# Peptides against a protein of PDB entry 8YVU, part 182

Target 1, 39 residues: chain A of PDB entry 8YVU
Amino acid sequence: PQLCYILDAILFLYGIVLTLLYCRLKIQVRKAAITSYEK
Target 2, 160 residues: chain B of PDB entry 8YVU
Amino acid sequence: TWLTVLKKEQEFLGVTQILTAMICLCFGTVVCSVLDISHIEGDIFSSFKAGYPFWGAIFFSISGMLSIISERRNATYLVRGSLGANTASSIAGGTGITILIINLKKSLAYIHIHSCQKFFETKCFMASFSTEIVVMMLFLTILGLGSAVSLTICGAGEEL

## One batch from the design tools (peptide; made by RFdiffusion4, then SolubleMPNN)

Design b2_p26_6_s1 (from b2_p26_6, 18 letters changed)
Fold by OpenDDE base, seed 4:
Structure b2_p26_6_s1 (fold): chain B 39 residues (1-39), chain C 160 residues (1-160), chain D 39 residues (1-39), chain A 26 residues (1-26)
Amino acid sequence: as target 1 above (39 residues)
Amino acid sequence: as target 2 above (160 residues)
Amino acid sequence: as target 1 above (39 residues)
Amino acid sequence: DLLGELALLFLLLVFQRFFDLFLEKL
């Protein structure tokens, strides 16, 4: 049981990090698209 | 335009609602196939005994389908129908959440009363399994409710 | 406990898929940035 | 769009896990 919770915590943390990275990347893509449309 | 984004979000929400409904049905079917709930003592599976995974999933599926159809056909009568179905699904979801919370409380109380440190005992295993399934169903229900509410808000915004 | 392991497996698989998609998106952003710099 | 959907699905799974942990603490 304890190992399962540790794995869950790691997967949870990894998911949060991936979500943050994805959000940052999506914002960058949107900013790049807006900048490309204004030119 | 924001409207095009909202339409895509509505379709996505509808698909998510249908998917949630299908998952709930699958879990309900699996639980009913693996466990004879009728022979299980106690109220640990009261949500399953009430048939919530089935009727709740049906309501969510109908709501999601109506939402998708309404979005695709852009007919006023379908928008109203979708709004009504989403409202009904939201009520069903709220009822389901209430039932699931009651089940969780009963399951937790059972675990506390029997001091279930030995997970290998059949009763403790069933209580733990029930708790896990009920939690999963609770989350699916919350997702379905969230989608139904979102679709209801979007539909209400289009009627305004 | 077994359901936790199943959930962990699903989360792990999902994390892999998200990582692959993130990598693809990152490559696309880099390509877009390079194309924007060459203009 | 697909990545947004996947991110949402992941967020939901994370919330599910968090809720499971919360229930375990109760």
Scores: peptide ipSAE 0.542, ipTM 0.825, DockQ to the pose 0.218; fails the geometry check
Fold by OpenDDE base, seed 3:
Structure b2_p26_6_s1 (fold): chain B 39 residues (1-39), chain C 160 residues (1-160), chain D 39 residues (1-39), chain A 26 residues (1-26)
Amino acid sequence: as target 1 above (39 residues)
Amino acid sequence: as target 2 above (160 residues)
Amino acid sequence: as target 1 above (39 residues)
Amino acid sequence: DLLGELALLFLLLVFQRFFDLFLEKL
């Protein structure tokens, strides 16, 4: 049972990191789209 | 404003509500098909015995569908209908949360009373399984409620 | 304990899907940046 | 939009895990 919780914690941390990276990437796409529209 | 953000995400919230409803219905159906709830002693499946996954799923599905239709047609009468459905779904969600919390308390009490150290004992396994399913249903209900409330706020903002 | 392992499997699948979506978005950002530079 | 959904789903899984931990402590 304890090993299961450790694995969940690792997967959770990985999910948070991926979500943050995705948010950053989405913001970059939006900024690029705005810059392209202003040209 | 927060209202403009919620309005932009209204369709997404509606789809999320429908999806939540479908998942709740699937869980209800699976539990009813795999487990003979009528022969299980105790109130560990009280939420299922009350038919919550079914009626809760119906309310959330109707609310979500009405929200999507209202957004697509942009008609005043549909906005009012969606607001009413979202309000009803919010009430249903709140009731569902209450039932699920009561079920969780009963399931936990059962586990403690029987000192369920042996997972493979049939009664302890059923109580544990019920607890896990009820927890999942509780989270889905909270999501559905959040979506319904968000849609209600959007609809109210359009009427003001 | 067995249900915990099922949850781990679901979290693992979710992590894989998020990774694939992140990769796709990263490729889109790169394409958008190249198109903006050619203008 | 799909990523917002995935982020929300992930948040739910986290909350579910937290709740399971809470239930274990009870």
Scores: peptide ipSAE 0.541, ipTM 0.826, DockQ to the pose 0.190; fails the geometry check
Fold by OpenDDE base, seed 1:
Structure b2_p26_6_s1 (fold): chain B 39 residues (1-39), chain C 160 residues (1-160), chain D 39 residues (1-39), chain A 26 residues (1-26)
Amino acid sequence: as target 1 above (39 residues)
Amino acid sequence: as target 2 above (160 residues)
Amino acid sequence: as target 1 above (39 residues)
Amino acid sequence: DLLGELALLFLLLVFQRFFDLFLEKL
């Protein structure tokens, strides 16, 4: 039972990190698209 | 445009709501098929006895479908209908959450009182299973409510 | 406890899928950045 | 759009797990 919680915590942390990275990347793509549209 | 983004968000929220409803319905049917809830003593399955997984899922499904249809047809009457359905679904979701929380408290209390160290005892197993299902249903209900509320806000913004 | 393991499996699968999508998005951003630099 | 959907789904799964953990502590 304790091992299940540890795995959950790791997966949770990993998911948060991935979500943040994805958000950053999405913002970068949007900025790049806006910059390309203004040219 | 912001409008196209909002429309995509609405469709996504509607699909999420329908999916949540379908999962809730699936769990409800599985529980009803595996367990004779009517013969279970106690209030451990009070949410199931109330039929919440079924009617809640139906309300969320209808709300989600109406939201998607409203978005696709872009008609003022459909927007109003979707807003009404989403509002009703939000109320239903809130009620469902309340019922599920009550059920969860009862299940946890049962586990605590019986000191369910032996998971193989039928009563303890049922209480644990109920708790697990109730947690899942509670989560799904929260998600459904979130989607319904979001759709309601979007619909209200379009009327404004 | 069994539901915990099922949830872990779902989270793991989801994490993999997100990682793949993130990689794809990252490649797209890099390609867009290269294309913008050549202009 | 698909990535946004997946991110949302992940967030939902994370919240579900957090909720399960909260329930186990109760």
Scores: peptide ipSAE 0.542, ipTM 0.825, DockQ to the pose 0.234; fails the geometry check
Fold by OpenDDE base, seed 5:
Structure b2_p26_6_s1 (fold): chain B 39 residues (1-39), chain C 160 residues (1-160), chain D 39 residues (1-39), chain A 26 residues (1-26)
Amino acid sequence: as target 1 above (39 residues)
Amino acid sequence: as target 2 above (160 residues)
Amino acid sequence: as target 1 above (39 residues)
Amino acid sequence: DLLGELALLFLLLVFQRFFDLFLEKL
């Protein structure tokens, strides 16, 4: 059971990192869309 | 485009195999450092007593490294060497899975026999910890075997 | 122990949703790149 | 590519957790 809580902490950290990467990718896509519209 | 995708898949499989091997080695070294397995009665740590985390990790690491080198250099002799190493690693992985399954069955049987209701009892804690570690090692071994088999199939497909 | 499994289920669902959103975003980026190459 | 690899790793960790649940039922 204690190892389960450690695994949950790792999964939580992983989820946060994935969320940050997704946000960065979303910002890049929006910037690319704006640049294509100005052209 | 398909050839570049296949190359990326091979590199990814090789990296996954090396990572799996390193994790197995880390678990093996931590368990051996914290627990004197030689003084533990029973077969709860039979996979560790057999040295599987060490030799298994070495075989998977060598297989993964050879696969990455073979992909980078595109030399025919390296492809054959990688195929041989991946085949050997697949056999070692299969043997390791068998040993881990046997160990898991023994650990589960031990927990059932002692009716472990109190987690804080030394015997129950050790049996539970052993079961969790063996399960983790089993999954890592399955992943390593899957990567080695995939690399073997890719290498065989290049020779045909 | 039961609470640990519930948390894992939530984190798993979140991971699946993030993966689907990432795939959609990647497809949008690829479509935008193809459209810019045809001009 | 890196995000795809991370997603695969996450999937594997979840499968491992489900396997642990299966073992608890045995």
Scores: peptide ipSAE 0.533, ipTM 0.819, DockQ to the pose 0.239; fails the geometry check

Design b2_p26_6_s2 (from b2_p26_6, 18 letters changed)
Fold by OpenDDE base, seed 4:
Structure b2_p26_6_s2 (fold): chain B 39 residues (1-39), chain C 160 residues (1-160), chain D 39 residues (1-39), chain A 26 residues (1-26)
Amino acid sequence: as target 1 above (39 residues)
Amino acid sequence: as target 2 above (160 residues)
Amino acid sequence: as target 1 above (39 residues)
Amino acid sequence: DKLLEESLVFLLRIFDLFFERLKEKL
């Protein structure tokens, strides 16, 4: 049971990090799209 | 700028892969040290008996290290080597996942057969413990595979 | 204990989905960068 | 560290060869 909670914590952390990375990437895509639209 | 970002991502993925490998080795070592797998009835630790934590961790470690070094030196031969290493690591990860799934099925079947309502029964405890460890190893293997695949894609993109 | 395993499954699924989305987004960014470089 | 680096370079060469062979098969 304790291992399960540890795994949950790791997965949760991974999910947060991946979400942040995804958000950053999404912002980059949006910026690229805006720049392409202005040209 | 984008190359710099990609480099950072590759390094991060490589580190993640190495970390995953190290964790897998740690789990393998702990299981081998705490449990005499040879005396455990059934194949609830079949993944450990197959030596997956060891060889899997080695493959992931090598792949991660190669990826990091390839990224640091940015040499064409290193990039190709890293791509090959990541591909090999991906294959190893896939094999490991398969082994772990088989082990998990055996463990779950054991729990089901023995109607392990009493957690304190030695056999049920071992099966449950095996299941927990195998699940953890499975997650780690999937993470490692994901990193290896990501690195492979990055490397392939650089070669094209 | 059961909640822990359920959470593990959900987090795992989320991680997989997010990884796939990240990969797709990364591919899109790369394609956009290549297109911008050719212009 | 130098030995490790040399070993790593050697390993990378092996994997490069493997990758080339894989490309030839594809």
Scores: peptide ipSAE 0.377, ipTM 0.796, DockQ to the pose 0.017; fails the geometry check
Fold by OpenDDE base, seed 5:
Structure b2_p26_6_s2 (fold): chain B 39 residues (1-39), chain C 160 residues (1-160), chain D 39 residues (1-39), chain A 26 residues (1-26)
Amino acid sequence: as target 1 above (39 residues)
Amino acid sequence: as target 2 above (160 residues)
Amino acid sequence: as target 1 above (39 residues)
Amino acid sequence: DKLLEESLVFLLRIFDLFFERLKEKL
């Protein structure tokens, strides 16, 4: 049971980091789309 | 800016792969030190007998290290080497998942046959402990495979 | 203990989905960068 | 850090050579 909690913590941290990276990438795509639309 | 973001992601994936490999090695060494797998009846620890924690961890560690170096030096030969290492790690990870699934099935079958309602029986405790370790190793292997495949796709996309 | 395993499965699935979405977004960003450069 | 990088580059070269040999056998 203790090992399961450690795994949960690692997976949770990984998920948070991936979500932040995804959000940053999505914002960059949106900014690129806006700049291409204004040109 | 985009290339720098992609580079940071590759480094992150490489670090994740190295961490996964180190955790797998730690689990393998702990299990080998605590349990005499050779004297345990049955195939509950078949993945350990096959040496998966050792060779799998080595492959993942090498793949992760190669990915980090390839990203830092931006040399064409390093990118190709990293792609090769990640591909090898992906194959190793897939094989490891297969071995772990087989081990998990055997462990579950053992628990079912022995009607392990009493957790304090030595055999049932060992089977339960094995199942937990195998599940953890399976998740770690899947994470490692995911990182290796992601790095492989990213590397292949840079070569095209 | 059963809840821990369910959480592990959900977090694992989430990680896979995020990785796939991230790859797709990365490809889109690369295509957008190439089109902006040709332009 | 430089020694680690050199060691890793060496390892990458070995892997590249191994994969090329594997492709030749396949």
Scores: peptide ipSAE 0.385, ipTM 0.804, DockQ to the pose 0.020; fails the geometry check
Fold by OpenDDE base, seed 3:
Structure b2_p26_6_s2 (fold): chain B 39 residues (1-39), chain C 160 residues (1-160), chain D 39 residues (1-39), chain A 26 residues (1-26)
Amino acid sequence: as target 1 above (39 residues)
Amino acid sequence: as target 2 above (160 residues)
Amino acid sequence: as target 1 above (39 residues)
Amino acid sequence: DKLLEESLVFLLRIFDLFFERLKEKL
């Protein structure tokens, strides 16, 4: 049971990091699309 | 620049791969130190008997380190080396996942056969512990494989 | 303990989905960067 | 840290050579 909670914590942290990276990448794609549209 | 972002992503993937490898190695070492796998009846720890936590961790660590160095030095030979290492790591990860799935199935089958309602029975406890460790190792291996594959795709894209 | 395992499964699935989405988004960013460089 | 980096670079060179050989065989 303790190992399960540790795994949950690791997976949760990984999920948060991936979500942040995804958000950053999405913002970059949007910026690139805007820049491409202005050219 | 987009290139800087991509480089940071590669570094992050490499670090994730190394971290996954280190965690796998640590778990393997702890399990081998606490439990004498040779005295455990059945194939509950088949992945450990195959030495997967050790060789898998080595492959992932090497792949991750190579990827980070390749990205930092931006040399063509380093990129190719990293691509090769990541490909090897991806294959190793896939093999490891297969071994872990087989181990998990055996562990679950053992639990079902013995109708382990009492967690305090030594055999049931060991089977449950094995299942938990195998699941953790499986998740880590999948994460490592994902990072290695991602790095391989990135490296292949740079070579084209 | 059962809830912990369910949470692990959900977090794992979420991690896989996010990784796939991140990969797709990264490919899109790369394609956009190549197109921008050719202009 | 420098020694580790040098060792890793050496390892990368070996893998690169291996990859080149593999590419020649394919």
Scores: peptide ipSAE 0.377, ipTM 0.799, DockQ to the pose 0.018
Fold by OpenDDE base, seed 1:
Structure b2_p26_6_s2 (fold): chain B 39 residues (1-39), chain C 160 residues (1-160), chain D 39 residues (1-39), chain A 26 residues (1-26)
Amino acid sequence: as target 1 above (39 residues)
Amino acid sequence: as target 2 above (160 residues)
Amino acid sequence: as target 1 above (39 residues)
Amino acid sequence: DKLLEESLVFLLRIFDLFFERLKEKL
């Protein structure tokens, strides 16, 4: 049971980090698309 | 193409928020159906007594649904409405997290005081079960808050 | 303990989905960058 | 589904009005 709680914490942290990275990547893609449209 | 990708992501975030809300509501309903929380002594289920799983789930569900509809219709007023709903849901989520943390602390303190060596004792079982449910609700609330904040940022970016 | 395992499964599934989405987004960024370089 | 959509649009309008009022107060 203790190992399960530790795993939950790790998976939760991983989910948060991935969400942030995904958001950052999405913003970068948007900026790249805008720059390509202005050319 | 990028606008369509962004729309798909907003829809995904909205769906995630609705799913999180539904899971929270389901857990709240199950706990309320199995346990008469009103008759449980102590503050172990204080978040449930406050009705957080219900109203929190409703707020997140409404915010998610509004976000999906706003994205589909592409109306300026719908985008602003979704932004407002997501902001409100974010505030509600933050409040819920605070309540759940307080409840978790109380539950852990209860377990520590009663030195629950015998897991099968009714009081220790209830405290442990409460702790597990509160932790699950906390995770779901954080996920809901994350989705609501993400949708709020996306909506704010569209208004600029 | 059973609830912990259920949470682990949900978080794990969420992590996999986010990873797949991140990979797809990264591929899209690369394709957009290549298209902009060919112009 | 149409009724749900109309209800959601109504809710969105209400939230938009509240958001505008909040912006005016800030």
Scores: peptide ipSAE 0.378, ipTM 0.798, DockQ to the pose 0.018

Design b2_p26_6_s3 (from b2_p26_6, 18 letters changed)
Fold by OpenDDE base, seed 5:
Structure b2_p26_6_s3 (fold): chain B 39 residues (1-39), chain C 160 residues (1-160), chain D 39 residues (1-39), chain A 26 residues (1-26)
Amino acid sequence: as target 1 above (39 residues)
Amino acid sequence: as target 2 above (160 residues)
Amino acid sequence: as target 1 above (39 residues)
Amino acid sequence: DELLELSLLFLLAVFDRFFQLLLEKL
């Protein structure tokens, strides 16, 4: 049971990091699309 | 500004609120279908006995739906309606959190008193299951409250 | 304890899906950057 | 929209971990 909770913590942290990275990439895609439209 | 960021994410917050409500409703229905809560001794399922998963889910669903509709239609009357609904949902969420915290404390106390070392005992299993479900419901309620408050702030900012 | 293992399975699956989506988004960003450079 | 849903599911998982941490403190 303790190992299960530790795994949950690791998976949770991994998910947070992935979400942040995904948000950053999404913002970059949006900025690129706006810049392409203004040209 | 923080307000500008929240305004851009209004639809996301509304969807989050609806999803949270649906998950809460699903948990409530599953627990009610599998367990006869009325025959369970103690206050382990006090939040379920109070019907929180059901009425809380309804409030959050209505608030989220109104928020999404208000954003899509961009009508003044819908904005005011959404603001009111989100405020009501925020109050409901706060009350729900309080109830769930009380239930969690009771469940933990029950586990401690019975020294539940044997997980296969029916009483210990029920207490552990209740604790886990209550924790999940508490998280969902906090998420719903956060979304409702955020939407309320956005709506208030549009009225000013 | 059983619920913990179920949660681990859900989080693991979610992590995999997010990783795949992140990879797809990263490829899209790269393609957008290349297209912008060729213009 | 699907990405948003996935993000929401992740957020739920995050909150679950937060509650586990709270349970450890209680």
Scores: peptide ipSAE 0.509, ipTM 0.814, DockQ to the pose 0.155; fails the geometry check
Fold by OpenDDE base, seed 2:
Structure b2_p26_6_s3 (fold): chain B 39 residues (1-39), chain C 160 residues (1-160), chain D 39 residues (1-39), chain A 26 residues (1-26)
Amino acid sequence: as target 1 above (39 residues)
Amino acid sequence: as target 2 above (160 residues)
Amino acid sequence: as target 1 above (39 residues)
Amino acid sequence: DELLELSLLFLLAVFDRFFQLLLEKL
């Protein structure tokens, strides 16, 4: 049971980090799209 | 196209928010069905007594639905509505996190005070069960908050 | 303990989905960068 | 897109059933 809670914490942290990275990539894609539209 | 990808991302975030809301409601209903929270000694289930699983789930579900509808119809008024709903959901999520942290502290304190060496004691079992549920609800609330904030940022970016 | 396993499953699934989405976005950013370099 | 829409509809249907069950218990 304790190992399960540790795994939950790790997976949760991983999910948050991935969400943040996903947001950053999305912003980059948007910036790239805007730049391509202006050209 | 990049627009299609962004649209899919918003829909995915909305679905995630709705799913989080549903899981929160499921936990709330299960706890209310299995345990008479009103008769439980202490504030172990303070978050449930406050009705957090219900109102939190409603806020997240509404926010998610509005986000999906806004994305599908691509109307400015829906974008503003979604932004407002996501902001409200973010506030609700923050409040929920606060309540859950307080509940978690109370549950942990209860476990510590009773020196729960024997898990089979009803009070210790309930406190442990409460702690587990509160932790799960906390994770779900953080996920919901993350989705709501993400949708808010997306909506704000469309208005600017 | 059973609740912990359910949470692990949900978080694991979420992590996989986010990873796939991240990979897709990364590929899109790379494609956009290549297109921008060729112009 | 169609699969996502179907998934959303399914989720909404589950949500509706859950709310109905909740209302019956209240």
Scores: peptide ipSAE 0.489, ipTM 0.814, DockQ to the pose 0.063; fails the geometry check
Fold by OpenDDE base, seed 1:
Structure b2_p26_6_s3 (fold): chain B 39 residues (1-39), chain C 160 residues (1-160), chain D 39 residues (1-39), chain A 26 residues (1-26)
Amino acid sequence: as target 1 above (39 residues)
Amino acid sequence: as target 2 above (160 residues)
Amino acid sequence: as target 1 above (39 residues)
Amino acid sequence: DELLELSLLFLLAVFDRFFQLLLEKL
């Protein structure tokens, strides 16, 4: 039972990290789109 | 550079599909080797009796392999072949999900009817174990379907 | 123990959704880069 | 590529969890 909760914590942390990376990528795409429109 | 990135994604999706297929096959083999499904009362293992882990794994494996080969050789005919294989794998995955859902419903109904207060009864344990395996197989099938659909979309984009 | 399984299912679904969104985002980035190269 | 690798690692971690859960019941 303790191992189950530890694994859940690891998976949760991993999910958060992936979400943050995805958000960063999305922001980069938006910035690139804005820069292309100003040209 | 963009085509190379798409190719890398396609290869990754293909590898993921093959891996999913192999895992499904391994689960099917282990369950069939450990449990005599023919002697289990009820339709708890109906998906296994239908051979879903085997044919589903074969379809996903073939689709994944074709996707990888298509990406590596970069030939137009292979792209079409991969698209066809991925489409077939997507259909197979959808059918598999349907079968697994039906099996899951039967398993849950069995557990409910027997009102398994005593978890140590062999029948209740087997039904619970079956339900867990079916759920796992369902997740793997959804993952495989997702990869196959993704590869299909990528392949369709290249033809266009 | 049942909560652990539910959490695993949610995290798995979340991972799949993030993968799909990432693929879509990557395609958008590629389209934006191609459009910028043609100007 | 790094995000794809990370996604693969996530998939592997989920799979490992699934196997561990299976082993616990076994």
Scores: peptide ipSAE 0.515, ipTM 0.816, DockQ to the pose 0.475; fails the geometry check
Fold by OpenDDE base, seed 3:
Structure b2_p26_6_s3 (fold): chain B 39 residues (1-39), chain C 160 residues (1-160), chain D 39 residues (1-39), chain A 26 residues (1-26)
Amino acid sequence: as target 1 above (39 residues)
Amino acid sequence: as target 2 above (160 residues)
Amino acid sequence: as target 1 above (39 residues)
Amino acid sequence: DELLELSLLFLLAVFDRFFQLLLEKL
């Protein structure tokens, strides 16, 4: 049971990191699209 | 600005609120169908007895739907309506968090009083299950509140 | 304890899906950056 | 949009862990 809770914490942290990275990438795609439209 | 980013994601936040509401309703329905809460002694399901999953889900669903409609139609009256609904949903979320925290404390107290080392006992199992469900509902409520607050800020920014 | 293991399984699946989506988005960002450089 | 939804679900799972930690302190 203790191992289950530890695994949940690790998976949760991993998901937060992935979410942040995804948000950053999405912003980058939007910026790139705007720059491409202005050229 | 952060306001412009939130405005672009307003529809997504509305969908998130609806989804959160639906999950809350599902949890409420599952608990009510599997457990006869009326026959369970104690206040381990006090949040469910108060009907929080139902009214909380309704508030979040209405707020989310109004936010989506407001964003699509760009009408001033809908923006005000969405702002009002989001504010109401935020208040409901805060109240829900309070109820869930109280329920969680009661559930934990029950576990301590009965020295629940034997999870196979029906009473200890129910208390543990209630605690887990309440925690899940608390998280969903926090997410719903965050979405509602974000939408409220977007609506307020549009009026300024 | 049983519910914890079920949650772990759900979180694991979610983590895999997010990783795949992140990879797809990263490829899109790279393509957008290349297109912006060629203009 | 789907990825953002998945990200939110993951955030929910993290919150669940946080609450479990709170439960241990209570």
Scores: peptide ipSAE 0.514, ipTM 0.816, DockQ to the pose 0.234; fails the geometry check

